# Peptides against a protein of PDB entry 6A30, part 47

Target 1, 150 residues: chain A of PDB entry 6A30
Amino acid sequence: AQDADNVLQPIMDLLDSNLTLFAKICEKTVLKRVLKELWKLVMNTMERTIVLPPLTDQTMIGTLLRKHGKGLEKGRVKLPSHSDGTQMIFNAAKELGQLSKLKDHMVREEAKSLTPKQCAVVELALDTIKQYFHAGGVGLKKTFLEKSPD

## One batch from the design tools (peptide; made by RFdiffusion4, then SolubleMPNN)

Design b2_p15_6_s4 (from b2_p15_6, 5 letters changed)
Fold by OpenDDE base, seed 5:
Structure b2_p15_6_s4 (fold): chain B 150 residues (1-150), chain A 15 residues (1-15)
Amino acid sequence: as target 1 above (150 residues)
Amino acid sequence: SSQERIEKLTKEMKK
C-alpha cells in the first residue's frame, strides 16, 4: 500500500489541486467532462509507462510524474474570481499537458515484464485511482472506469 | 493517505 501511495503521490497531488479548483468553479456537467478527460489522460499515461517503462523500479511512474510535475503549483487553491478561475483552468490544462510529454521521454525499448511485486503495486495503484475518480459515487461511474480509455 | 484524499475529493464534489 505504501509503495502504491508513493507511486501515486505526484499525480494525486496534481489531481487534488486541479479537481479541488474545478469542483469549486464548475457546474456538475462541466466537472464530469473534466473528470472524464483527466481519467483518459491518466490512464493513457500509466499505460504507456507500464508498456514502455523507462525505469525498472517500482517508483517509475512516480519518478516520471515528479519530473514533469515539478513546476506544478502545490499551493492551496484560493477561491478565484471568475476571471482568475479561467486563468487557473488554463494553467491547470497547461500543467496537465506536461503529462502527455511523458511519451517523449519514454525510451523505445522492448516491453519489459513486471515483477510480481511491481504487478501488485500497479494493480493497487489502478484500484486506488479508480476509487479516487469514483469519489464515493459522486464522480465517474464504475462502469466507465472499468472500460478502456480508448 | 489515498483514502483521505478520496474522502476530501468526495466532500468537495458534494458542495
Scores: peptide ipSAE 0.515, ipTM 0.924, DockQ to the pose 0.684
Fold by OpenDDE base, seed 1:
Structure b2_p15_6_s4 (fold): chain B 150 residues (1-150), chain A 15 residues (1-15)
Amino acid sequence: as target 1 above (150 residues)
Amino acid sequence: SSQERIEKLTKEMKK
């Protein structure tokens, strides 16, 4: 459990930053859509992390997300505190578009074998992320999270 | 902890 938590810290930091902002600016239905797209992005990134490098570096997942998300951060116009709701929605929509493009650029490569310990860590990590996106029932439905985004 | 993060997000999304 501790290993899974350590591996997830970088990705969770990124998710917290983005979802906190979206939760503040988005209506419920829009927020739901944002969560779905982020879930797909996270799952694809996790798959790539498992396939390409060994799950040995605690910062690996976060680094991969940050590397691909740099375009999202640069597009993160500091929403001026004074922007009207319309501008905020427009910015959110633009960010969603960038996320979709990022997903399309994630190429599948040959999977590397994981040790039993690494498999256990991945399973725990996935369960934690699912719980995070479910957000006590106010986020994504369990049935959606149980389906592969592929 | 991860649980604390989940609780925080849950609270924010309920607003």
Scores: peptide ipSAE 0.513, ipTM 0.923, DockQ to the pose 0.643
Fold by OpenDDE base, seed 3:
Structure b2_p15_6_s4 (fold): chain B 150 residues (1-150), chain A 15 residues (1-15)
Amino acid sequence: as target 1 above (150 residues)
Amino acid sequence: SSQERIEKLTKEMKK
C-alpha cells in the first residue's frame, strides 16, 4: 500500500489542485462533464503508459487532446466563462500528460510484462483513482467508472 | 492519505 501511495502522490496532487478549482467555479452539470472527460483522459493515459511503449509526452498529449478535445467542444457545457473555462480544462489536460512519468516508477524495463508486484501496485492505484473520482458518491457513478473509457 | 483526499474532494463537491 505504501508503494502505491508513493507512486500516486504526484498524480493525486495534480488532480487535487485541478478538481478543487473546478468544483469551486463550475455548475454541477458542468462539473460532472469535466469529471467524465478527465476520467477518460486519465484512463487512456494510464493504459498507454502501462501497455504501450513509451510515447513521447507531446505525442501522447496531442493524440489524447485531439481525441477528447472534440468531445469537450461538442458538449453543451456552458462553462461560466466561455474562453477561460475551456482553456483551463485544456491546460489541466496538458498537465495530466505528466501521468506518463508514472511509467518510470512502475515499469523499469520498457519491453517486459509487469511483475506480479507491479501488477498489484497498478491494481491498487486503479482502485484508488476510481474511489477518488467517485468522491463518496457525489462524483462519477460506479457504473461509469467500471466501463471502458473507449 | 488517499482517504483524506477523497473526503476533502467530497466536501468541496457538496458545496
Scores: peptide ipSAE 0.520, ipTM 0.927, DockQ to the pose 0.604
Fold by OpenDDE base, seed 4:
Structure b2_p15_6_s4 (fold): chain B 150 residues (1-150), chain A 15 residues (1-15)
Amino acid sequence: as target 1 above (150 residues)
Amino acid sequence: SSQERIEKLTKEMKK
């Protein structure tokens, strides 16, 4: 559990910063869309991290997300003005739309062999992220989270 | 902890 938490810390920090803002400024339907796109991005990034780079550094997933998700790199911010908020949502939506295509640029690679410990960490990490996106039932539906982001 | 993060997000999204 602690290992999974440590591995997830960078990505969770990123998600916390963005989702806190989005939760405040987005209407429910918009928020749902944002969550779905973020979910896809996270899953694709994790898949890439598992398949290509070795799962050794807790910062890898966070770094990949930051590299590809420029609009998501922001820390926790105060609620912007209405005008600023609208622009931020628009920019975020645009960026997320572009990032959803990240999968199309991924070359199918054979998954690296993971140790039992690594497998356990990945499994726990995935479960934790699913719970995070489910957000006690106010986030994404479990049925959505169990499906491929494709 | 991850649990605390989830709870926090849940709370924020319920507002």
Scores: peptide ipSAE 0.520, ipTM 0.924, DockQ to the pose 0.709

Design b2_p15_7_s1 (from b2_p15_7 with A2E E8K E13K)
Fold by OpenDDE base, seed 4:
Structure b2_p15_7_s1 (fold): chain B 150 residues (1-150), chain A 15 residues (1-15)
Amino acid sequence: as target 1 above (150 residues)
Amino acid sequence: SELEEALKKVREKLK
């Protein structure tokens, strides 16, 4: 449980930093797409964090997520206070573009085999994240989450 | 708590 928390907390911090903004700037349909991209990013981050380095490497996890977060922040467009729906969609599209770029820039190295303990932590973390993104039924569909590259 | 609030906002937006 503690190991799962250690893995999840930095990811949750990244999500927290972005979800409020996305909820503000995105129309419902666009927001769903943003969430899908965030889901992919989270999955890639977990793959990077869990499969490549040891789960206990908090420094590495923090560094990776900070780097991604900074990259996202640098690409973030300031919201006009009185923008119309078109402007919000445009801003959301820019954010999606930034997320996609960040995903593509995530370094993929050779995957390491996980111990049974690490596998259990990953499963717990995945279940938690799936529940998070499902958001009580109003978020991403379970079928999407299950079919996505998680 | 901040994350929970962010999620709440997302949920409300998605309703």
Scores: peptide ipSAE 0.024, ipTM 0.584, DockQ to the pose 0.124
Fold by OpenDDE base, seed 1:
Structure b2_p15_7_s1 (fold): chain B 150 residues (1-150), chain A 15 residues (1-15)
Amino acid sequence: as target 1 above (150 residues)
Amino acid sequence: SELEEALKKVREKLK
């Protein structure tokens, strides 16, 4: 449980920083698409963190997210001024474009076989993240989350 | 928590 929390915390911090903004500026359909891309990013980041543990889980996740998610960092997300709807749309489009580019750079490194302990941590983390993204049934569809590569 | 509040906002938007 503690290992799962250590892996999840940096990811959750990133999500918290961005989801509030996206919820405000995105239309429902756009928001769902953003969530799908974030789900893929999270899965890839977790896979790399667990399979390639050269650093502490938190430091590695932070580094990976900074490297690939430069547009998703709280410091780069300029909160659009509430007054300019056009600027908000532009910023949202820019963020979506960055997410698309990130997807293209998500190289599936051949996952080394996980140890039983690593598998258990992944399972716990996945359950937590699935619950988060499902958001009580209003978020991503359960079927989509289940079909996502573990 | 801040995360719970963010989730709540997302849920409200997705209704």
Scores: peptide ipSAE 0.019, ipTM 0.582, DockQ to the pose 0.084
Fold by OpenDDE base, seed 5:
Structure b2_p15_7_s1 (fold): chain B 150 residues (1-150), chain A 15 residues (1-15)
Amino acid sequence: as target 1 above (150 residues)
Amino acid sequence: SELEEALKKVREKLK
């Protein structure tokens, strides 16, 4: 359980920082699309975190996520927006774009076989994240979540 | 707790 928490915490911090904003400013269909992109990012991040050595990778991922999270606030180009809402959407889209780029900045090492302990951690982490993104049935469909590579 | 609140907001928006 603790190992799963260690893997998930950086991802959960990222999600928490962004989901509240997205929920406020996005239309329902746009929000669903955003959630799908976040799901892909999370799954990719988890894959890399589990395959890579835990400590170095966690620190690196956490640092990268925090760096990008902070960079999201600084990168607010004041576009002349006639509406506060339009500016917020633009900022959110820009932030999402930066998050997607984070995926490319993560060091990928060759896939390693998982130990039984690592498998248990992965299973617990995946279950937690699936429940999160399913959001009591109103979020992403279970079928979509199950099709994502574990 | 913040994450839980964010999830609640997302769920409400997705209804």
Scores: peptide ipSAE 0.023, ipTM 0.597, DockQ to the pose 0.084
Fold by OpenDDE base, seed 3:
Formats: structure tokens, C-alpha cells, sequence
Structure b2_p15_7_s1 (fold): chain B 150 residues (1-150), chain A 15 residues (1-15)
């Protein structure tokens, strides 16, 4: 449980920081698309966190967080102007697109069979994050979450 | 929690 919490905490911090903003600025259809892309990002991040040594993942999550977090300056929740929100979504989509390309360049080192402990942590983390994204049925469809590559 | 409030706002927007 503690190991799963340690893996999820950076993701939850990222989601907490951004979801409130996205809920305010995004139209319903755009928000659904953003959630789908965030789901892909979370799955890719979890896959990397489990497969790659913790140090490289903190830097990638940290770099992703730092690139997105630099926009969260301290100030008044100035509702980003419609233009700023669109640009933020575009930048987030561009970063997600670059992450998908980075997956192709990461030499699939032979997915060494996860240790039983790693498998248990992954299963717990996946269950928790699926429940989060499903959000009682109003979020992403359960079928979409289940079709994500195990 | 801040996360729960954020999720509530997302849920309300998705209704």
C-alpha cells in the first residue's frame, strides 16, 4: 500500500493541480478528450515508473510537472483568457504527443517479468487510478479503462 | 481534500 501511494502521489499532485483548471476552462467534449489523454499519460507514466529505475521517472514526471507547473505561478486564479486556455491545451496535447513518440524510441528492453511485489503494486495502483478516472460513472467509460494495455 | 473537490467539479462539468 505504501509503495503504491508513493507511485501515485506525484500523479495525484499533477492531477489535483490541473483538473480544477481544466474543469473551469474546458467545454464538456474537450474535457472528455483531455481526460482520455491524461489517462494515456498516467498509464505511460506508470509503465515507465515500474519498468524504468525510479530516478529517471522522477525526472520525467518532474520535467512534465515542471513544464506544466511553471504556469502555476502563485498569483490570483486569473481565469486564463480563452486564448491562454487553448494554448495550454495545445501545449499539453503537444507534450502528450511527444511522450507517445518517446515511447517508440524507448527501446522496449525485454519487459523482464515484474517481480510478484511489483505486480501487486501495479495492480493496486491501476485499480486506484481506474476508480479515479471512472469517477462514479461520470468520467471515462469502464470499457475504455479496461481496454488499456495491461 | 483538494483532489476530491477537483473531481467533483469535473463530474459536475461532465453531467
Amino acid sequence: as target 1 above (150 residues)
Amino acid sequence: SELEEALKKVREKLK
Scores: peptide ipSAE 0.020, ipTM 0.587, DockQ to the pose 0.084

Design b2_p15_7_s2 (from b2_p15_7, 6 letters changed)
Fold by OpenDDE base, seed 1:
Structure b2_p15_7_s2 (fold): chain B 150 residues (1-150), chain A 15 residues (1-15)
Amino acid sequence: as target 1 above (150 residues)
Amino acid sequence: SELAEKLQAVREKLK
């Protein structure tokens, strides 16, 4: 559980910041599309972080994700005027773009066999993330989450 | 548990 939390915490911090913003400014259909893209990004990030790199790369991802999360806090207080909303969307898009870039910089190491412990962490992490994206039924459908390539 | 609480908070914001 603690290992899963350590892997997920940087992702969750980013998701919390961005999804809070998106929930405020996006229509339900747009939000659903954003969630689908975030799901793909998170799955790809987890696959690379847990399956491919040694522990050193997890710290790098966490540090990179944390550096980007601090930039959003300063913008939190202003009521989204139309101009502020556009800037917030731009900032959120920039953060998502940075996550995508991080994915590209992660070297695909050869698929190493996961230890039983790593498998348990991955299963717990996947279940937690699936629950997050399902959001009690208001998010993504369970069928979509289950069909996503793990 | 802390992660679960954060997840729940985000879920509530998404409703």
Scores: peptide ipSAE 0.025, ipTM 0.634, DockQ to the pose 0.139
Fold by OpenDDE base, seed 5:
Structure b2_p15_7_s2 (fold): chain B 150 residues (1-150), chain A 15 residues (1-15)
Amino acid sequence: as target 1 above (150 residues)
Amino acid sequence: SELAEKLQAVREKLK
């Protein structure tokens, strides 16, 4: 449980910061699309993190996630004519773009066989993330989450 | 608790 929490915490912190903003500014259909893209990103990040040694990756992912999260505050292009909502959407889109770049910076090491402990951590982490994205039945469908090739 | 509140906000938007 503690190991799963350590792996998930950087990802969850990023998701939590962004999802609150997205829920406020996005229309329902747009929000669902954003959730699907975030799901793919999280799954791809986890796949790379599990293949990499756990300790080095947490620090690297945390640093990369923090660097990408902080980079958004400095890049406030004051578009003078845009409504507060449009600026928030632009900022949110920029955040998603930074997350995509984060994926590209994650070095994939050679696939090692997972130990039973690592498998248990991954299973717990996946269950937690699935519950998060399912959002009590109003988020992504369980069938989509389970059939995801990620 | 903060995660739960954010999840609830997302849930309310997705209803």
Scores: peptide ipSAE 0.026, ipTM 0.614, DockQ to the pose 0.088
Fold by OpenDDE base, seed 2:
Structure b2_p15_7_s2 (fold): chain B 150 residues (1-150), chain A 15 residues (1-15)
Amino acid sequence: as target 1 above (150 residues)
Amino acid sequence: SELAEKLQAVREKLK
C-alpha cells in the first residue's frame, strides 16, 4: 500500500492541481473530455513506469510531472477573469500535450517480468486511479475505465 | 491514507 502511494503521489499532485483548476472554470462536458484525456495520459505514464525500473521511473515521472505541475499552481490562487481562465485552460492543455509527446521519445525498454510485489503494487495503483476517475459516479463511467488496457 | 483524502477532495470538486 505504501509503495503504491509513493508511485501515485506525483501523478495525484498533478491531477489535483489540474482538476481543481478545470472544475472551477470548465463546463461539465468539457471537464469530462479533459478527464478522458487525463485518464489516457495517466495510463500511458503508468505503463511506462511499470516497464522501466520502479525507482528510476518514480524520479523521472516525478520530475516530469513537477516540471509541468509548477506552471499550474501559480495560477490557482487568483480566480482569473474569464480571459485568464481561458488562457489557463490553453496552458494546461499545452502542458498535457507535451506529456503525450514524451511518449514518442521514451525508448521502450524490454519489458522485464515484474516481480509479484511489483504486480501487486501496480494492481493496487490501477484500482485506486480507477476509483479516482470514477469519483463515486460523477466522473468517468466504469465502462470507459474498464476498456483501458490493464 | 493521504491519497484517499486527496481523492475525496477531487470528488467533491467534481460534484
Scores: peptide ipSAE 0.028, ipTM 0.640, DockQ to the pose 0.141
Fold by OpenDDE base, seed 3:
Structure b2_p15_7_s2 (fold): chain B 150 residues (1-150), chain A 15 residues (1-15)
Amino acid sequence: as target 1 above (150 residues)
Amino acid sequence: SELAEKLQAVREKLK
């Protein structure tokens, strides 16, 4: 449990900061599209973190998410004017869309068989993330999360 | 437990 929390903490810190803003400024259909792209990003980040041993799980997740999140300034969430918020969402969606294309170019390095301990951590992390993105029924559908090829 | 509380706070904001 503690190992799963340590792996998820950098992801949750990023998601808490960004989703709070998006939930306030996005229309429901736009928010669902953002959540779908974030789901793909989180799944790809977890896959890389588990398969690539040498980087501290926290540093890799933080670096991967920061490289793609650099457009979200750390600044005090001044509610951007509606126009600025829309442009930020568009830019974030464009960046997330580019990440989805990057997955197709990532050579499936031979998925080293996960150790039983790694499998248990991944299963717990996946269940937690699925519950997060489902958000009690207001987020993504369970069928989408379960059928995701990720 | 701290992670669960943060997740719940985000869920409430998404409602």
Scores: peptide ipSAE 0.024, ipTM 0.626, DockQ to the pose 0.145

Design b2_p15_7_s3 (from b2_p15_7, 4 letters changed)
Fold by OpenDDE base, seed 5:
Structure b2_p15_7_s3 (fold): chain B 150 residues (1-150), chain A 15 residues (1-15)
Amino acid sequence: as target 1 above (150 residues)
Amino acid sequence: SELEKNLKKVREELK
């Protein structure tokens, strides 16, 4: 459980900040697209964090995710004008892009089979993330979350 | 928004 929390907390902080922002400024169709991209990013980040990295890489991911999550809170004080919303989306996308670059710096160790402990962490993390992205039915569909190849 | 309400609910359930 603690290991799952360590993996999830940075991701959840990022998601909370971004989804709150996007819920305010995005139309429903745009929001769905953003949610799908965030889902892919989270799945890929989680997979790497659990399967690939030495502890040093987890700290870097956590630090980057927190830094980006805090940056979004500072933007929250201004009433989103439509122009401000676009800039905030751009900034969020840029931040997400930096996370993807961090992904490229993670040494591809060959996918070792997950230990039972890692499997348990993955299962717990996946359930939590699925609930978060489903958001009581207003987010992504359960069928999409369950059938995602990611 | 309805999304914000549900996200808040999920966050509280995850604490």
Scores: peptide ipSAE 0.021, ipTM 0.587, DockQ to the pose 0.518
Fold by OpenDDE base, seed 4:
Structure b2_p15_7_s3 (fold): chain B 150 residues (1-150), chain A 15 residues (1-15)
Amino acid sequence: as target 1 above (150 residues)
Amino acid sequence: SELEKNLKKVREELK
């Protein structure tokens, strides 16, 4: 559990502010689309966090995520004005786009088989992320989360 | 955990 928390914390720090913002400014259908893209991003980031670098390199991952998430204020996003909201969502989308490219900045190591410990961490992390994106039924459908190829 | 608290917060915001 602690290992899963350690892996997820940098991702959650990034997502928290963004999702709060998107929930406030996006219509339901738009929000759903955003959540789907975030799901893909999180899954890819999580996979890399667990598979490529050792769990001990969490600091490095956190630093990379922070660099790619520049402009994500830690804290409760104030309700933006209509004009501010559009700019904020654009900036957030840009930041997320940069995060998706984190893939290219990580040294492509050959696909190593996960150790049993890493597998357990992945399972716990995956369940947590599914619950997060489901958001008590207001987020993504369980069927989507379970069938996602990411 | 702190993670659980954050998840709860986000869930409430999405409602």
Scores: peptide ipSAE 0.022, ipTM 0.579, DockQ to the pose 0.138
Fold by OpenDDE base, seed 2:
Order: sequence, then structure tokens, then C-alpha cells
Structure b2_p15_7_s3 (fold): chain B 150 residues (1-150), chain A 15 residues (1-15)
Amino acid sequence: as target 1 above (150 residues)
Amino acid sequence: SELEKNLKKVREELK
């Protein structure tokens, strides 16, 4: 559990900063698209994170997320006036673009066989992330999350 | 855990 938390915490910090804003400003259909892209990103990040030695992993994720994830600071954006909504969407799209670039910088390490410990961490992490993206039924469908090849 | 707290928070924001 602790190892899973260590792996997920940097990701969750990034997601919390972005998804809170997206949930407020995006229509349901747009939000679902965003969630799908984030799901892929998170899955790829976790795979790489868990394959990398645990000690270097937090630093690398933290550095990668810090470099690319200037997440929109929790500005409690007051009720954005209609004009503010467009700018917020633009900023959100820009942030998503930065997250996609993170994918390109992550070197595909060769698929080393995960140790039993790493497998257990992955399983716990996956369950947590699935619940996160499902979001009590308002997020991604369970069937999508379960059948995802990522 | 802090993770669970964050997860719960995001779920509430998505509702």
C-alpha cells in the first residue's frame, strides 16, 4: 500500500489540480475525452514508474511532472464569466498538450519482467486509478477501464 | 491515505 501511494501521489497531485478545473469548465462530452487521454497517460506513466527503480522514480516523475505539469494552480476561479470560460478551456488544452509531451520524453525502458512486489503494487495502483477515473459513475465507464489495452 | 483523500475529492468535483 505504501509503495502504491508513493507511485501514485505525484500523479494524483497533477490530476487533482487539472481535473477539478476541467470538471467545472468542461461539458460532459469534452470531459470524457479529456479523461480518456489522461487515462492513457496515467497508465503509461505508472508502467514506466513501476519498472524504474523506486528511488529514482519519485524524483523522475516529480521532475517530469514539475517540468510539464505547471498544473493550473488551484485558483478557485470564481464563477468564470462566459468570456473566462473560453480562456480556461484554452489553458486546459494547453496543459493537456504539455502532458502529452511528457509521454514522448519517457524513454521506453525494455519490458523487464516485474517482480512479484512490483506486480502487487501495479495491481493496487490500477484498482485505485480505475476507481478514480470511474468517479462514481460520472467519469469513464467500467467496461472501458477494464478492457483498455494500456 | 492522502491518495484516498485526493481520489475522494476529485470524485466529488466530477459529480
Scores: peptide ipSAE 0.021, ipTM 0.575, DockQ to the pose 0.138
Fold by OpenDDE base, seed 1:
Structure b2_p15_7_s3 (fold): chain B 150 residues (1-150), chain A 15 residues (1-15)
Amino acid sequence: as target 1 above (150 residues)
Amino acid sequence: SELEKNLKKVREELK
């Protein structure tokens, strides 16, 4: 449980900030597309975090998140007036672009076989993340989450 | 709004 929490916390922090923003500014269909891409990113990030030794992963995720987080600290999203909505969309698109770049840097390293302990952590983490992305039925469909090849 | 509410709920359950 604690190991799963350690893996999930950075991911959840990232998701919390970004999904809140996207939920506010995106139409439902756009939001679903964003969620699908984020799902892939999360799966890839989680795989790396669990497979790679703890020392290198916290620094990479932390550095990647911190490079993105410095841009998000000023994002006390004051609900923009009509003119500010466009800027929010632009900023959100920029953030999405940055996440996409992160995905491209996530070269699939050779899938190392997980130990039984790592498998248990992955299973717990996956269930939690699936619940998060499903969001009580307003997020991604369960069928998509279960059939995802990532 | 509903998504945000549910995401917040899930987050709270994880704390």
Scores: peptide ipSAE 0.020, ipTM 0.577, DockQ to the pose 0.504

Design b2_p15_7_s4 (from b2_p15_7, 4 letters changed)
Fold by OpenDDE base, seed 1:
Structure b2_p15_7_s4 (fold): chain B 150 residues (1-150), chain A 15 residues (1-15)
Amino acid sequence: as target 1 above (150 residues)
Amino acid sequence: SKLEEALKQVREKLK
């Protein structure tokens, strides 16, 4: 449980920072599409974090985000405070583009066999994330989440 | 928590 929390916390911080903005500015259909892409990104990030554990999970995620997203600092969307709606949309689109690039560069290294301990951590983390993205039944479909690569 | 609030906003938007 503690290990799962350590892996999840940085990811959840990133999601919190971005989803609040996206929920405000996106139409429902667009938001669902964004959630699907974020789900894939989270899965890839989690895989790397567990398979290639750095000194801290936060450091690794931060490094990955910095490498592929110049505008992303520790999962924070640097939106100018009090910008007009147009500028917010532009900034959000830019951030989404950066996340997409990150996804594309997160090459699945050949699935190194996880140890039993790592598998248990992944299972716990996946359950939590699935619950998050399902959002009480209004978010991503359960079938989509189950078909996503673990 | 901030996360709970974010989830609430997402859920509300997805209704």
Scores: peptide ipSAE 0.062, ipTM 0.692, DockQ to the pose 0.084
Fold by OpenDDE base, seed 5:
Structure b2_p15_7_s4 (fold): chain B 150 residues (1-150), chain A 15 residues (1-15)
Amino acid sequence: as target 1 above (150 residues)
Amino acid sequence: SKLEEALKQVREKLK
């Protein structure tokens, strides 16, 4: 359980910082698309975190996530937004772009076989994330979540 | 609690 929390916490912090904004500014169909992209990013990040040596990778991912999270605040180019909504959309788009960059900055190592402990962590983490993205039945469909590579 | 609130907002938007 603790190992799963260690893997998930940085990801959940990132999601928490952005989801409220996305929920406010996105139309329903756009929000669903955003959630799908976030799901892919989370799954990819989780896979890398679990397959890679835990300590170095957690620190790297945490640092990268924090760096990108903080960079989101600093990079507010005051575009002359005539509306608060337009500025929020621009900021959200920029945030999504930074998340994509984070994915690209993650070190890829060769796939390793999972130990029983790692499998247990993956199962717990996946269950938690699936529940999160399913959002009580109104979020992403379970079938979509199950088709995503573990 | 912050995450829970964010999730609630997402759920409401997705209805």
Scores: peptide ipSAE 0.061, ipTM 0.691, DockQ to the pose 0.084
Fold by OpenDDE base, seed 2:
Structure b2_p15_7_s4 (fold): chain B 150 residues (1-150), chain A 15 residues (1-15)
Amino acid sequence: as target 1 above (150 residues)
Amino acid sequence: SKLEEALKQVREKLK
C-alpha cells in the first residue's frame, strides 16, 4: 500500500493541478479528449517509474516529473482571477504542451519481468487511477481504461 | 480535498 501511494501521489498532484484548469475552460468534448491524453501520460509515467527503475519511491517519480515538467511548476500561473478567457486558454494550451512533451520523453524499454511486488503495486495503482479517470461514471468509459496494457 | 474538488469540477463539466 505504501509503495502504491508513493507512485500515485506525484501523479495525483499533477492531475489535480491541471484538471481544475481544464475543467473550467474546456468544452465537454474537448475535456474528454484531454482526459484521454492525460490517461496515456499517466500510464507512460507509471511504466517508466515502475518497470524501468528498480526504485519506485516518490523521490524518483518527482525527479522524473521535474526533469520533464520543469515548465509545469512555473506554469501554475495562478490565473489571475482577472485573466481574460484568452489568457486562460493560452495557459491551458501551454500546460497541455508541457504534458505532451513529458509523454514524448517516456521511452519504452524492453519489458523486464516485473517482480511480484512491482505487480502488486501496479495493480493497486491502476485500480485507483481507473477509478479517478472514470470520475464516478461520467469520465472515461471503463472499456477505454481497460484497453491500457497492464 | 484538492483532488476531490478537482474531480467534482470535472464531473460537473462532464454532466
Scores: peptide ipSAE 0.065, ipTM 0.697, DockQ to the pose 0.083
Fold by OpenDDE base, seed 3:
Structure b2_p15_7_s4 (fold): chain B 150 residues (1-150), chain A 15 residues (1-15)
Amino acid sequence: as target 1 above (150 residues)
Amino acid sequence: SKLEEALKQVREKLK
């Protein structure tokens, strides 16, 4: 449980920081697309966090967060002008697209069979995240969440 | 929690 919390906490902090903003600035169809891309990002991050040593993942999450978080300067929640919000979404989508391409270049080192402990952590984390993204039936479809590569 | 409020806002937007 503690190991799962350690993996999930950075992701939850990222989601907490950004979801309120996305909900405010995105139209419904755009928000659904953003949630799908966030799901892919979370899955890729979890895969890397579990497969790669924790130190490299904190830097990658931190780099992703820092690239996105540099826009969260101190000041008044100036609702980014419609143009700024669109550009932020575009930049986020571009970064997510680059991350998907990076997955293709990451030599699938032979998915060494996860240890039983790692499998348990992954299962717990996946269940928690699926519930989060399903959001009581109004979020991503359960079929989409289940078809994501295990 | 901030997360719960964010999820509520997302759910309301997706209705």
Scores: peptide ipSAE 0.062, ipTM 0.697, DockQ to the pose 0.084

